Peptides against a protein of PDB entry 3WG5. Designs and how they scored, part 226

Target 1, 218 residues: chain A of PDB entry 3WG5
Amino acid sequence: LAKNIVYVAQIKGQITSYTYDQFDRYITIAEQDNAEAIIIELDTPGGRADAMMNIVQRIQQSKIPVIIYVYPPGASAASAGTYIALGSHLIAMAPGTSIGACRPILGYSQNGSIIEAPPKITNYFIAYIKSLAQESGRNATIAEEFITKDLSLTPEEALKYGVIEVVARDINELLKKSNGMKTKIPVNGRYVTLNFTNVEVRYLAPSFKDKLISYITD
Target 2, 218 residues: chain A of PDB entry 3WG5 as posed
Amino acid sequence: LAKNIVYVAQIKGQITSYTYDQFDRYITIAEQDNAEAIIIELDTPGGRADAMMNIVQRIQQSKIPVIIYVYPPGASAASAGTYIALGSHLIAMAPGTSIGACRPILGYSQNGSIIEAPPAITNYFIAYIKSLAQESGRNATIAEEFITKDLSLTPEEALKYGVIEVVARDINELLKKSNGMKTKIPVNGRYVTLNFTNVEVRYLAPSFKDKLISYITD

## One batch from the design tools (peptide; made by RFdiffusion4, then SolubleMPNN)

Design b2_p23_6_s4 (from b2_p23_6, 15 letters changed)
Fold by OpenDDE base, seed 5:
Structure b2_p23_6_s4 (fold): chain B 218 residues (1-218), chain C 218 residues (1-218), chain A 23 residues (1-23)
Amino acid sequence: as target 1 above (218 residues)
Amino acid sequence: as target 1 above (218 residues)
Amino acid sequence: SRFIDRTVGLRFTTSEKTRKIRA
């Protein structure tokens, strides 16, 4: 019988291959324990596109609902983080957070200027982000504008425009507000109604490896 | 029992990783002593965005109210300083101070000209600053204009427009005026009513390290 | 897929610039 357990874990920093390993580890633990869901507290300025796409796939292949929670206040799901959020079963944001700014870039020049991605790549990611939004029943027009206008939104704006599902101050409010919501994408081919009644919250700590890599990349 | 103690500390100069360490140290001391609040006398022309965001998070994670006080007269909470203020539990300004001018930049050219941030980054910080304002119940339109118009305000203007909560000449007037005010953001999930009745004011001195780094960066 | 190879160099980051970004 599925335990009334919800896992909570934190992912902070740039999206890299190591971030993928963190997602995979966290989701795997929650899957093994047949958790009701996992909440990932996300704070990212973005990162690598390849790692991002792999993370989205890993989320979509999850046997349990994966909730992306942009947390704490001041955090962001910027750029790659937005894609990850849009690929998830539910998006929540804390007050004082942001989402968007999804324009792909090739990198930074020595002077710190952005090296623009060619139109072909930009158009690919426009289609990709729109697909994520459409499949999740979220605002695909805004998703496109995250790229074309480099749009960024507050939690209230994102909720208003149908980009996210919940604005919550903390995990308790998130659980309360998301209780009874349907996942925005299927879990094992089925939309799941979240049941957070009398849930045990279990926090996952970063592994030693996670801490070490975070220390090196910061 | 929480002591009727208020800490006061000074942070001056550019916002850097070291400034984060100062905030962390000061807040930690005040937390350990279960102070009623800490007042940070802030005078900054701005600094690094990463350090600023970390400072905002540290303030928002504080177990006690953090009051940003733009002080003394002639001081500013410019650029990064405005974000820090907007992320705090209460903002006060002394007469003759300023707040705003929040447009992000990539840096300065050799000739001293500003290297503009790309729209992606500017839009990110627009969303971020609006989020800070909205969550704190402060004027989000003005917060946006701090970037889009590079707006700067006097204390009287900032108070009038609902950007700040108090105009005060000194610590005593600040305590008097802010007594009984609710924090603009939660402390440990709850809005706190400030109680500055019969308060002991404790001044925190810069550490030796703080003094040395300030000396090097000035 | 051949498209992934082109995305390997793509950054969706505000971070490297946020370190250099002054506000």
Scores: peptide ipSAE 0.061, ipTM 0.339, DockQ to the pose 0.121; fails the geometry check
Fold by OpenDDE base, seed 4:
Structure b2_p23_6_s4 (fold): chain B 218 residues (1-218), chain C 218 residues (1-218), chain A 23 residues (1-23)
Amino acid sequence: as target 1 above (218 residues)
Amino acid sequence: as target 1 above (218 residues)
Amino acid sequence: SRFIDRTVGLRFTTSEKTRKIRA
């Protein structure tokens, strides 16, 4: 019997239009191969709101489950990364990672101070993040506080409060723990029970373009 | 029977991208030689948050135990140094050293006053440092207070509160006291019992590049 | 939507500041 395939890809750095292209490429590859799921190892300090919203849409339009895994230890799904996670089919975090701090800003002043977003924009993203949480059956109160209080959580706190589904040290533990879990949002209109029994893990490498852009943005 | 090797290297000064390169080089050498562990003698006033996070990741990805040793007397693992320590497999401090004072800042004004980080960033690092502490089985309450209260501790206080594992005057005492201790985080997915019986200590010297950059940054 | 146009330039980032953030 042909082994079920799980793809693993890494997304690191700022969320930009290029990050969208990475998500799209990785998910498309996994869709084409009828993978059981794709795991995105995410480490981001955040980024652009427009890119973030596009990424969320792309994840939600996926023909296969997309698992956001905040990995490795020391990584974060900060700001835009939290929205992406909340828009995904399953959230996992490694120990030593964080999630949250989602308040929108217009940018940074020359002296490094934050330029605050106007209340209208902030309120929009409060509604947006709450919607993502509600739709995924995750804690909408905490999701709001990611903005209103700039709250950030540990994996243990996030699990406790019902923001995430899994704490796992590595891919093997993630697969083991998430086996038999239902996706938090539908795949093609249906909640899918993840089947990670006897799966082949395939790692997707960044493209040459991905490497070049990461080098330029780092 | 071939002697087990323990490497010792020194990292002094501000935490920068170059400090990451030093950590990476030293750990890589020790990994290649299948060392029992590497001890990093750390003396830092802090530095850049991005570099710090990368260093933590590199330590946690090590194939061998990485011991952070705040040494010599008069040294500190201040700010970024505390995060690095909390991300390591074992923390030791010499008498007369300090750890803590981890509140993030945007920088210094022209008059030397601190430019405070916005709550969003502060909360992010609170979650991050708590996660490091929790993952390593160290005192997460104190870790948070390293930020919220800019708390700094002596070795005796840090040991008492469960922030560190060893107080040692020198490398020989460190090896003696840490012999038989388990790492506070996994090595290759497993908690390792340190075996410092009949070990050879090898000191790693800074590269020419390391010497040059340290000379430029000092 | 007009709102998407307004999200252009919004940053959900700790990063630009984390590079400048000193700990």
Scores: peptide ipSAE 0.062, ipTM 0.341, DockQ to the pose 0.121; fails the geometry check
Fold by OpenDDE base, seed 2:
Structure b2_p23_6_s4 (fold): chain B 218 residues (1-218), chain C 218 residues (1-218), chain A 23 residues (1-23)
Amino acid sequence: as target 1 above (218 residues)
Amino acid sequence: as target 1 above (218 residues)
Amino acid sequence: SRFIDRTVGLRFTTSEKTRKIRA
């Protein structure tokens, strides 16, 4: 029986247009191989709204399930990372990670002060994050509070509140726990039941550009 | 006997000129009260180099010990936060936090790619971070690797390698463990032995501006 | 030093000081 392939790739650092390129590249590789899924090990403090929205769109257009895995311990899916997670087919978190803190900002002043987004922008992203949560059957109230209260959650809390689907220590546990789960959003118009019973795990190495960017962002 | 005061304040989010203002405000309050120390509960993904350098300078000019406490669990002293920590009188970390990832960047491109700092800038910050480590008697090799390898460490590793001084679950444990420790840099030209045997802990609330900035940065 | 002036705008995080919205 042709082994089902699960790809694993890492995306670390700020969410930017390059991060979009990384997502696109990784998902494309996995699509080309008709993978059962791709797991993105995500560690991000956030980033650009435009890039984030493009990434969400790219995930939603994926021909295969995209699992966002906040990993390793100490990692976060902060701000833009939370949006990306909520836009994905499955969210997993490792113990010691966090999710949330999603308030939009215009940027930082010269003195390093946060420039607040105008209410219209904040409201736009409240609506946007709620839509992602609702579309994925995740907790839209908590999603809103990620913005309005700048809420950050532990994996256990996020699971409890129905923000995420899996808490897993590693890829093996993730595959075990997510086996038989349905994607939280459709793949090609259908909710897919994940089958990780007989899978080959393939790790995608960061490209030179990915390594360079990670090196620059950190 | 006049109770020795220990102030505790929180600084969360991006390191910016406003973060400098927060540090300055908090330290000034603690100085005015002749506090035994101020503990800054730090959670930052990093930020601006100029603001970071100013913060380090402000800490080093403090009339009282400034303890950087990476707290709560899930928090990080990432990038600029690591520099700030290394510039402080004592570093503590809570379990489940991280320190490191200090490579300088010029910023992010329109596509969100990291714009790499030119080698001259990277070398400058290598020298700078090593100087902070050396001046504080902390591990300069690891400090360099925070840049060159984009290294991030757990509290246990950071303690083991001589990057930090304390692993503590909360303020009470921090006070207990740091009691009798000498500051890693001088205060008013002298290394101070911390005395937390009979202290009153005072929490400084974030200003409205602090709250606003935290809300914007997250 | 001119070098310190060149640190203006340097970041240790990937978030740009762009007038662009960040989340």
Scores: peptide ipSAE 0.031, ipTM 0.278, DockQ to the pose 0.129; fails the geometry check
Fold by OpenDDE base, seed 3:
Structure b2_p23_6_s4 (fold): chain B 218 residues (1-218), chain C 218 residues (1-218), chain A 23 residues (1-23)
Amino acid sequence: as target 1 above (218 residues)
Amino acid sequence: as target 1 above (218 residues)
Amino acid sequence: SRFIDRTVGLRFTTSEKTRKIRA
């Protein structure tokens, strides 16, 4: 009986086009193996809006469930990371992590101050994040407040408010708790019931390129 | 006789993950139609290194020739744009454009000063840009100097030094001059001779999303 | 060994005025 394979991959750091490549590579590997799912252990302070949107699109086009797992303790799915999470088939968080703070900014001024996004941009991303929440059956009000109030939530709060689906300490607990859950968005046009009863967990290592880029960006 | 189709699309602004999406969308459309080529009219001050690397990868994976055309006059393929150009099947520039200035930076400090990349990062991109030049049979010495000297070149200089293949005032002149040229990198493992003798030029408009993001990023 | 993507935040820009939208 072909064991249900679950891939686990790590994405850490700023959301960039390279992060997109990581997502694409990892999801593609898992798709090729007809995995039950891929779990992305995510730790990000945010990043580029464009990269984020591409990642969301790539997740939504996935032939397999993509689970965003904010991990390890101390990690965050901040800003762009929140959008990615909201665009995914399931969100999990480890205790001691955070999610939110989604206000778009144009960048940092010479003095290091945040350059605020024009209202037009902010409104666009409000609509976008609300759409992600709505499509996934998650709390659209909180999604908006991630922008308007720069709200950040604990895993417990995020679960309580219906932003995320699972709080789990590790991969084993995540698999256990998410077993039998339906994906929050469709996979190939269908909501998939996750089957993590008899799974082989495969860890995907960062490529040499991933390692090198990570070394350079930190 | 199925007319050779050449697509023309515009990419303007910072190189971001959204720029990647634009490249991917445009190239995919052209691939689906078995176009002779796609010409990307590029005007960029640069952008993210990760987005750039993904775009280069997408171009290199293209099933059709991707021509980077620095256009219109006054445009540049600066920084990340240079890498993209060097990763493409053919580079053209309009008179009054520029290419180069490829030094990686970590960003801008609070005081607006450039935060220099660590030597390790700079060396990585030196190796990377030289590889792009070498693979495409372009001037690797100048490619390195785009970083080490933050060198910028005119179209005439870039042509002279073997960085680019064509100087052209418009699409028609570009098609005329590049007709019969071999791609500087392989398409599907083969160097393709461009055939622009009897072509239909199709302009791809930016999507509504492209327009909105461009409006926001400018 | 967590490969740290240190290319994060790397910008290739010729313009100090190039404001990038970040989320």
Scores: peptide ipSAE 0.066, ipTM 0.336, DockQ to the pose 0.171; fails the geometry check

Design b2_p23_7_s1 (from b2_p23_7, 10 letters changed)
Fold by OpenDDE base, seed 1:
Structure b2_p23_7_s1 (fold): chain B 218 residues (1-218), chain C 218 residues (1-218), chain A 23 residues (1-23)
Amino acid sequence: as target 1 above (218 residues)
Amino acid sequence: as target 1 above (218 residues)
Amino acid sequence: MKSLSQIRSSTVGYVILDPLAPK
């Protein structure tokens, strides 16, 4: 019996245009092989809003479920990473990870202090993040507070508040816990029930280019 | 029986003079084929006021209904995009999208800070956006607040407040929900009842020029 | 606590130009 394939890929570092290319590449591979899903092990401090929005769109246009897994322990889906997670078909977090801190900024001053975004930008991203949460049936109030209060949550808090769907220690536990769950957003207009029975896990290695870019942006 | 044609086209990126050319091209094609309507899948962060005003005029001069659809999920009709939407025959939004943030600016300083528009310009655009809302029977108070409060809304909020007419996940749901609706503004001086029974959906691809310009402006 | 936010907005809803500028 042809085993269902689940791809696992890693995305680490700042969210940039190159991070979009990583997402696009990974999802495309998984789509081509008609995988049951792709799991993206995400660890990011944040990054560019434009790249983030493009990544969210790419995830939502995926022909297969995209699971964002904040992993390993010590990783974060901070800022842009939270938006990406909220735009995905399922969110998982490992123990010892974090999510949130989504307030937009214009950048950093020479002294390393934050240059605040004007209300126009802040309100735009409040609406945007709330909309992602609402679409996915996740806690839109908490999503707003990721901006307005610079809120960050543990996996247990995020699960409790309905921001995420799974707390899992590893890929095996993630697959086990998410088996039979419905995607939080549609895949090609339909909510998919995840089937992780009799799956083959395939790891996608970062390309040489991905490694180089990660090295430059970190 | 000759099927009614509904065109679908995509406009993404900054609103510029080239975006006007896209609107003009798409609407002209749909007019030439006597389409029942054209749906423009819009995703924009905003852009130039002059181009925006020209686009609004082009929409209002259309021989067929122009439906602005904020799509896909994660897209926005921000700033100039909101004006365009308010100037259209029907507004739809996908879940996970946003609308608003319409305060005019003169540009950005070298440090990325906004250069504020003088009250004269702000008041002009308040009057303009309110007039678009009033003409289309949409919420003029919220339209004003898109400027005065830098307000942004989710699809559900925008629907609730009477800014938009439809929340739809995809083109099929949009067609289904908007079938039998009247246009919010006239087509050649008459309010049209949309007839999306037995329609053929035709997608208009971006021209090579459109793709190139999108790439340069993003 | 230093904000962990590193999201930089390149997406800005804006309308530029004097409406009185010649069309």
Scores: peptide ipSAE 0.036, ipTM 0.280, DockQ to the pose 0.125
Fold by OpenDDE base, seed 3:
Structure b2_p23_7_s1 (fold): chain B 218 residues (1-218), chain C 218 residues (1-218), chain A 23 residues (1-23)
Amino acid sequence: as target 1 above (218 residues)
Amino acid sequence: as target 1 above (218 residues)
Amino acid sequence: MKSLSQIRSSTVGYVILDPLAPK
């Protein structure tokens, strides 16, 4: 019986246009192979809002389930990463990770202080993040509080509050726990039940370009 | 029985004079083929007010119904996009989208702060957006609050408050839900009942020029 | 009165969602 493929790829660092290209490439590969799912091991402090929104769109347009896995321990889905997670088909977190801190900013001043986003922008992102949460059946109140209260949560808290679906220590535990779960958003207009009973895990390596950009931006 | 045509086209990015040209081209094609309607999949953070006003005029002068569909999930009809939507024959939103944040600004300062529009300009756009809402039988109070409170709404909120007419996950659901609805503004002086029972969906591709401009502006 | 051509209705142009960006 041809084993269904689950792809695993890593996205690490700031969310930029290059990060979009990575998501697009990884998802496209997994789509081409009709993978059961792709798991993105996400570790980000955040990044650009425009790139984030494009990534969310790309995930939601995926022909296959995209699982955001905040991994490894010590990683975060901070700021833009939280939006990406909330826009995905399933969210998992490893112990020792965090999610939240979604308040938009305009940047940093010369003295390193935050340049605050005006209410117009903040309210836009409140509506946006609430919409992502509502569409995915996740806690919209907490999603809003990621902005309004600069809230950050542990995996256990995020699970408890209905922000995420799985806490898992590794890919094997993630596959085991998420097996039989329905996607939190549709895939091609349908809520998909994940089937991880007879899967082959395939890791996607960063492209040479991905490695180079990561090296330059680190 | 010759299937009635429904055109679908995408408008993404900032609202500019080039965006006007895209709207004009797409609507013109659909008019020439006597389409039942054109659906514009809109995703915009906003843009220029002059271009927005021209787009609204072009939509309202359309010989066929123009449906603004805030799509895909993660998209927005922000700022100028809200005006465009309110000026259209029907508004739909996908889950995970947003509408609002309509306060006019003069631009951004060197430090990234908003340069505020003077009260005279703000009041002009308050009157304008209220007029669009009133003419379309949509919630004029909320339309005003898109400016005065920098309000942004989810699809469900926008539907609840009578800002939009349809929440739909995809084009098929949109066609199904909007079938039999009357346009919120006239087409050639008449309120048209949408008929989507036996339609062919045709996607309009961006022109080479549209692609080039998008590539340069990205 | 500044021309309507100078008025912008934009939200996302240069927004950053990175609370942990290096200072």
Scores: peptide ipSAE 0.040, ipTM 0.294, DockQ to the pose 0.080; fails the geometry check
Fold by OpenDDE base, seed 4:
Structure b2_p23_7_s1 (fold): chain B 218 residues (1-218), chain C 218 residues (1-218), chain A 23 residues (1-23)
Amino acid sequence: as target 1 above (218 residues)
Amino acid sequence: as target 1 above (218 residues)
Amino acid sequence: MKSLSQIRSSTVGYVILDPLAPK
């Protein structure tokens, strides 16, 4: 039986394979405690596609609902962060945050110019992001436009277009608004109705490793 | 009961968080079939430390033995590949392969120069690689020297120094030589004696995703 | 001896292939 516990953890900075370690650690802790959910406060400019895909897979393998919360105000789920959000059980955004800008690039040249991804890669990510949106019952057209137009949305736009499920100012409002919602993807093969009635909120601190990576990528 | 099945899959190229997806997919398939083991034919020049750590963790979480096989001749388990190998249940190398060169770097500057890792990071990876070696009953002194001296070893040297368990020319020789060996780390909390008597070898093909990442990182 | 779990608290991964680098 799930303990009336919700974990909250922060993931900030570039999406790297260390961000995967953060997701894995946080989700594992919450799974071990049979939490009702884990909320990941996400603030990312983007990062590595490979790390992103691993994070999505780790979220999809979670034994508990993983809620991506673009937080605090000024935060973004940019690029890789959007894919992660679209791969999660619920997306929330705080007012003054953003989501989108998902165009894949190969990197930056020595002069700081973007190295464009070949069409094959771009098309792969279009298919991938559309799949994430479709599987989660989110707007696949907008998901594609996050790539093809490098579109970024406000929380209000993202909610309006059916990209996200909740706009919330804080954890308390998020819990209130998401209470009784079904997860957008299954947990252990079933869509879960979130129960945030009389929950204990437990904050997970970044590990020393988490702090060090943030320090290096910031 | 384990089916007398051994999976074989290839992981080639840079260690990225997509390499994690490859490991995760391959191991998951082999776990689902209750294979005796999975052999990962590894050929990598290295890659991301964060991806490497995730891969190590995924291997350690495997419900079945994961054998890293540095293969074919000319392949390497360089840098991140060495850590992955040291984190695995068994290491094999083909003649003409290499392992080591584990010095962490922050990356390459615009002029192609190595950005050195700060001492804090180098010391962390020294501790980490030594831990992997110690936990697997492998040579922790040599593991440290993979960083401090950027040491690379031949299969014969690696075997001699107790870094690896098997030198094998092919899968058949690997299965023959590793039959009856105990895993160097536990599987589900127990050291497993490998049983490769009358096994079926199943090759796993790279997914479309795997092929695409290899194409981008090569 | 610090467990892998204890050592995991301090490391950073380095090679940046940024196929989804922020603009």
Scores: peptide ipSAE 0.027, ipTM 0.276, DockQ to the pose 0.157; fails the geometry check
Fold by OpenDDE base, seed 5:
Structure b2_p23_7_s1 (fold): chain B 218 residues (1-218), chain C 218 residues (1-218), chain A 23 residues (1-23)
Amino acid sequence: as target 1 above (218 residues)
Amino acid sequence: as target 1 above (218 residues)
Amino acid sequence: MKSLSQIRSSTVGYVILDPLAPK
């Protein structure tokens, strides 16, 4: 049986292979302790598609519910962050956050101009993001528009359109509002009903390696 | 007029955004000193396509000839390294090195399995690598086979098939053999004849940042 | 304040493809 423990960890900055290691470490700790869930406080402008896809896979392979929480106010689940959120068991957003802007690119040129992705690649990511939305019972039309229109949504809009499940100001409000909700994707082949009654909240800190990488990439 | 100076710098490891910064820094130094050429001693297993494409663009925008030299013996211009080489003004290889193996992937899964690129993406990179080969007057059929057959070649095979221009044991032999050769792509819109008669060889070292990144990514 | 939904973000997702290292 899951312990009445909820882990909370922060992932901030660009989505990279190091971000995958952070997700993997955090989820693994929560799995080992047989937690009720892990909440990932996410603030990202986006990043790499390879790392993003690996993170989505890691979340979907989790033995416990993984909740993406766009936090604090001013944070975003932009670009790769939106895919990660759509691949998770529950999405929450704090007031004053954003989600969306998912147009794929090949990179930036020397002059800071975007190297555009060919239509073939864009269409691949349209299919991928729609798949994530459909699998999670979220709005696949809006998921497509995150790419085709570079759409960004407020928490209230994202909730209204069925992209996210919860708007919450803090972890306590998130736990209260999500209590009794079913996961949007299965955990070990089963949809889990979240039980956040009388939970212990445990915060995870970034590793030394995570701190060092963040310092060098900033 | 170009000074009788040839710069030599080493780029080793995975192709990343940091590798782009190394290429840019090294080429910029050589451009500022109005060098006859820069030789990049390349040893890479591959890396990221975005960084690779930016590196190719930076090489093609160089104000001086950029020579890719697969060195030392045991080194490779594998995967992304092959694209970089094919985008350069001259390719040389040392005995006991390799070039090729260019099949694109989306990344690695948690279990170390390859996340295969969809055919649409593979076809994009086939077109791209063939373009680089054609623009440089190199073997576009072999360039395609670096992807479609995961082909790797020895220096002798690569020379025989018209993929590379020089096989050389060291910098001195490279300078002797490439003296009087024309660049395979233009420099500032003109094909340059290399003049390595009475040149001063200047070695560039990696920056502190380059060393730190290499240490963390290894 | 313009709705965030009306603001096309300059945020773009990277498509990074790794060519296979020779095994």
Scores: peptide ipSAE 0.031, ipTM 0.380, DockQ to the pose 0.186

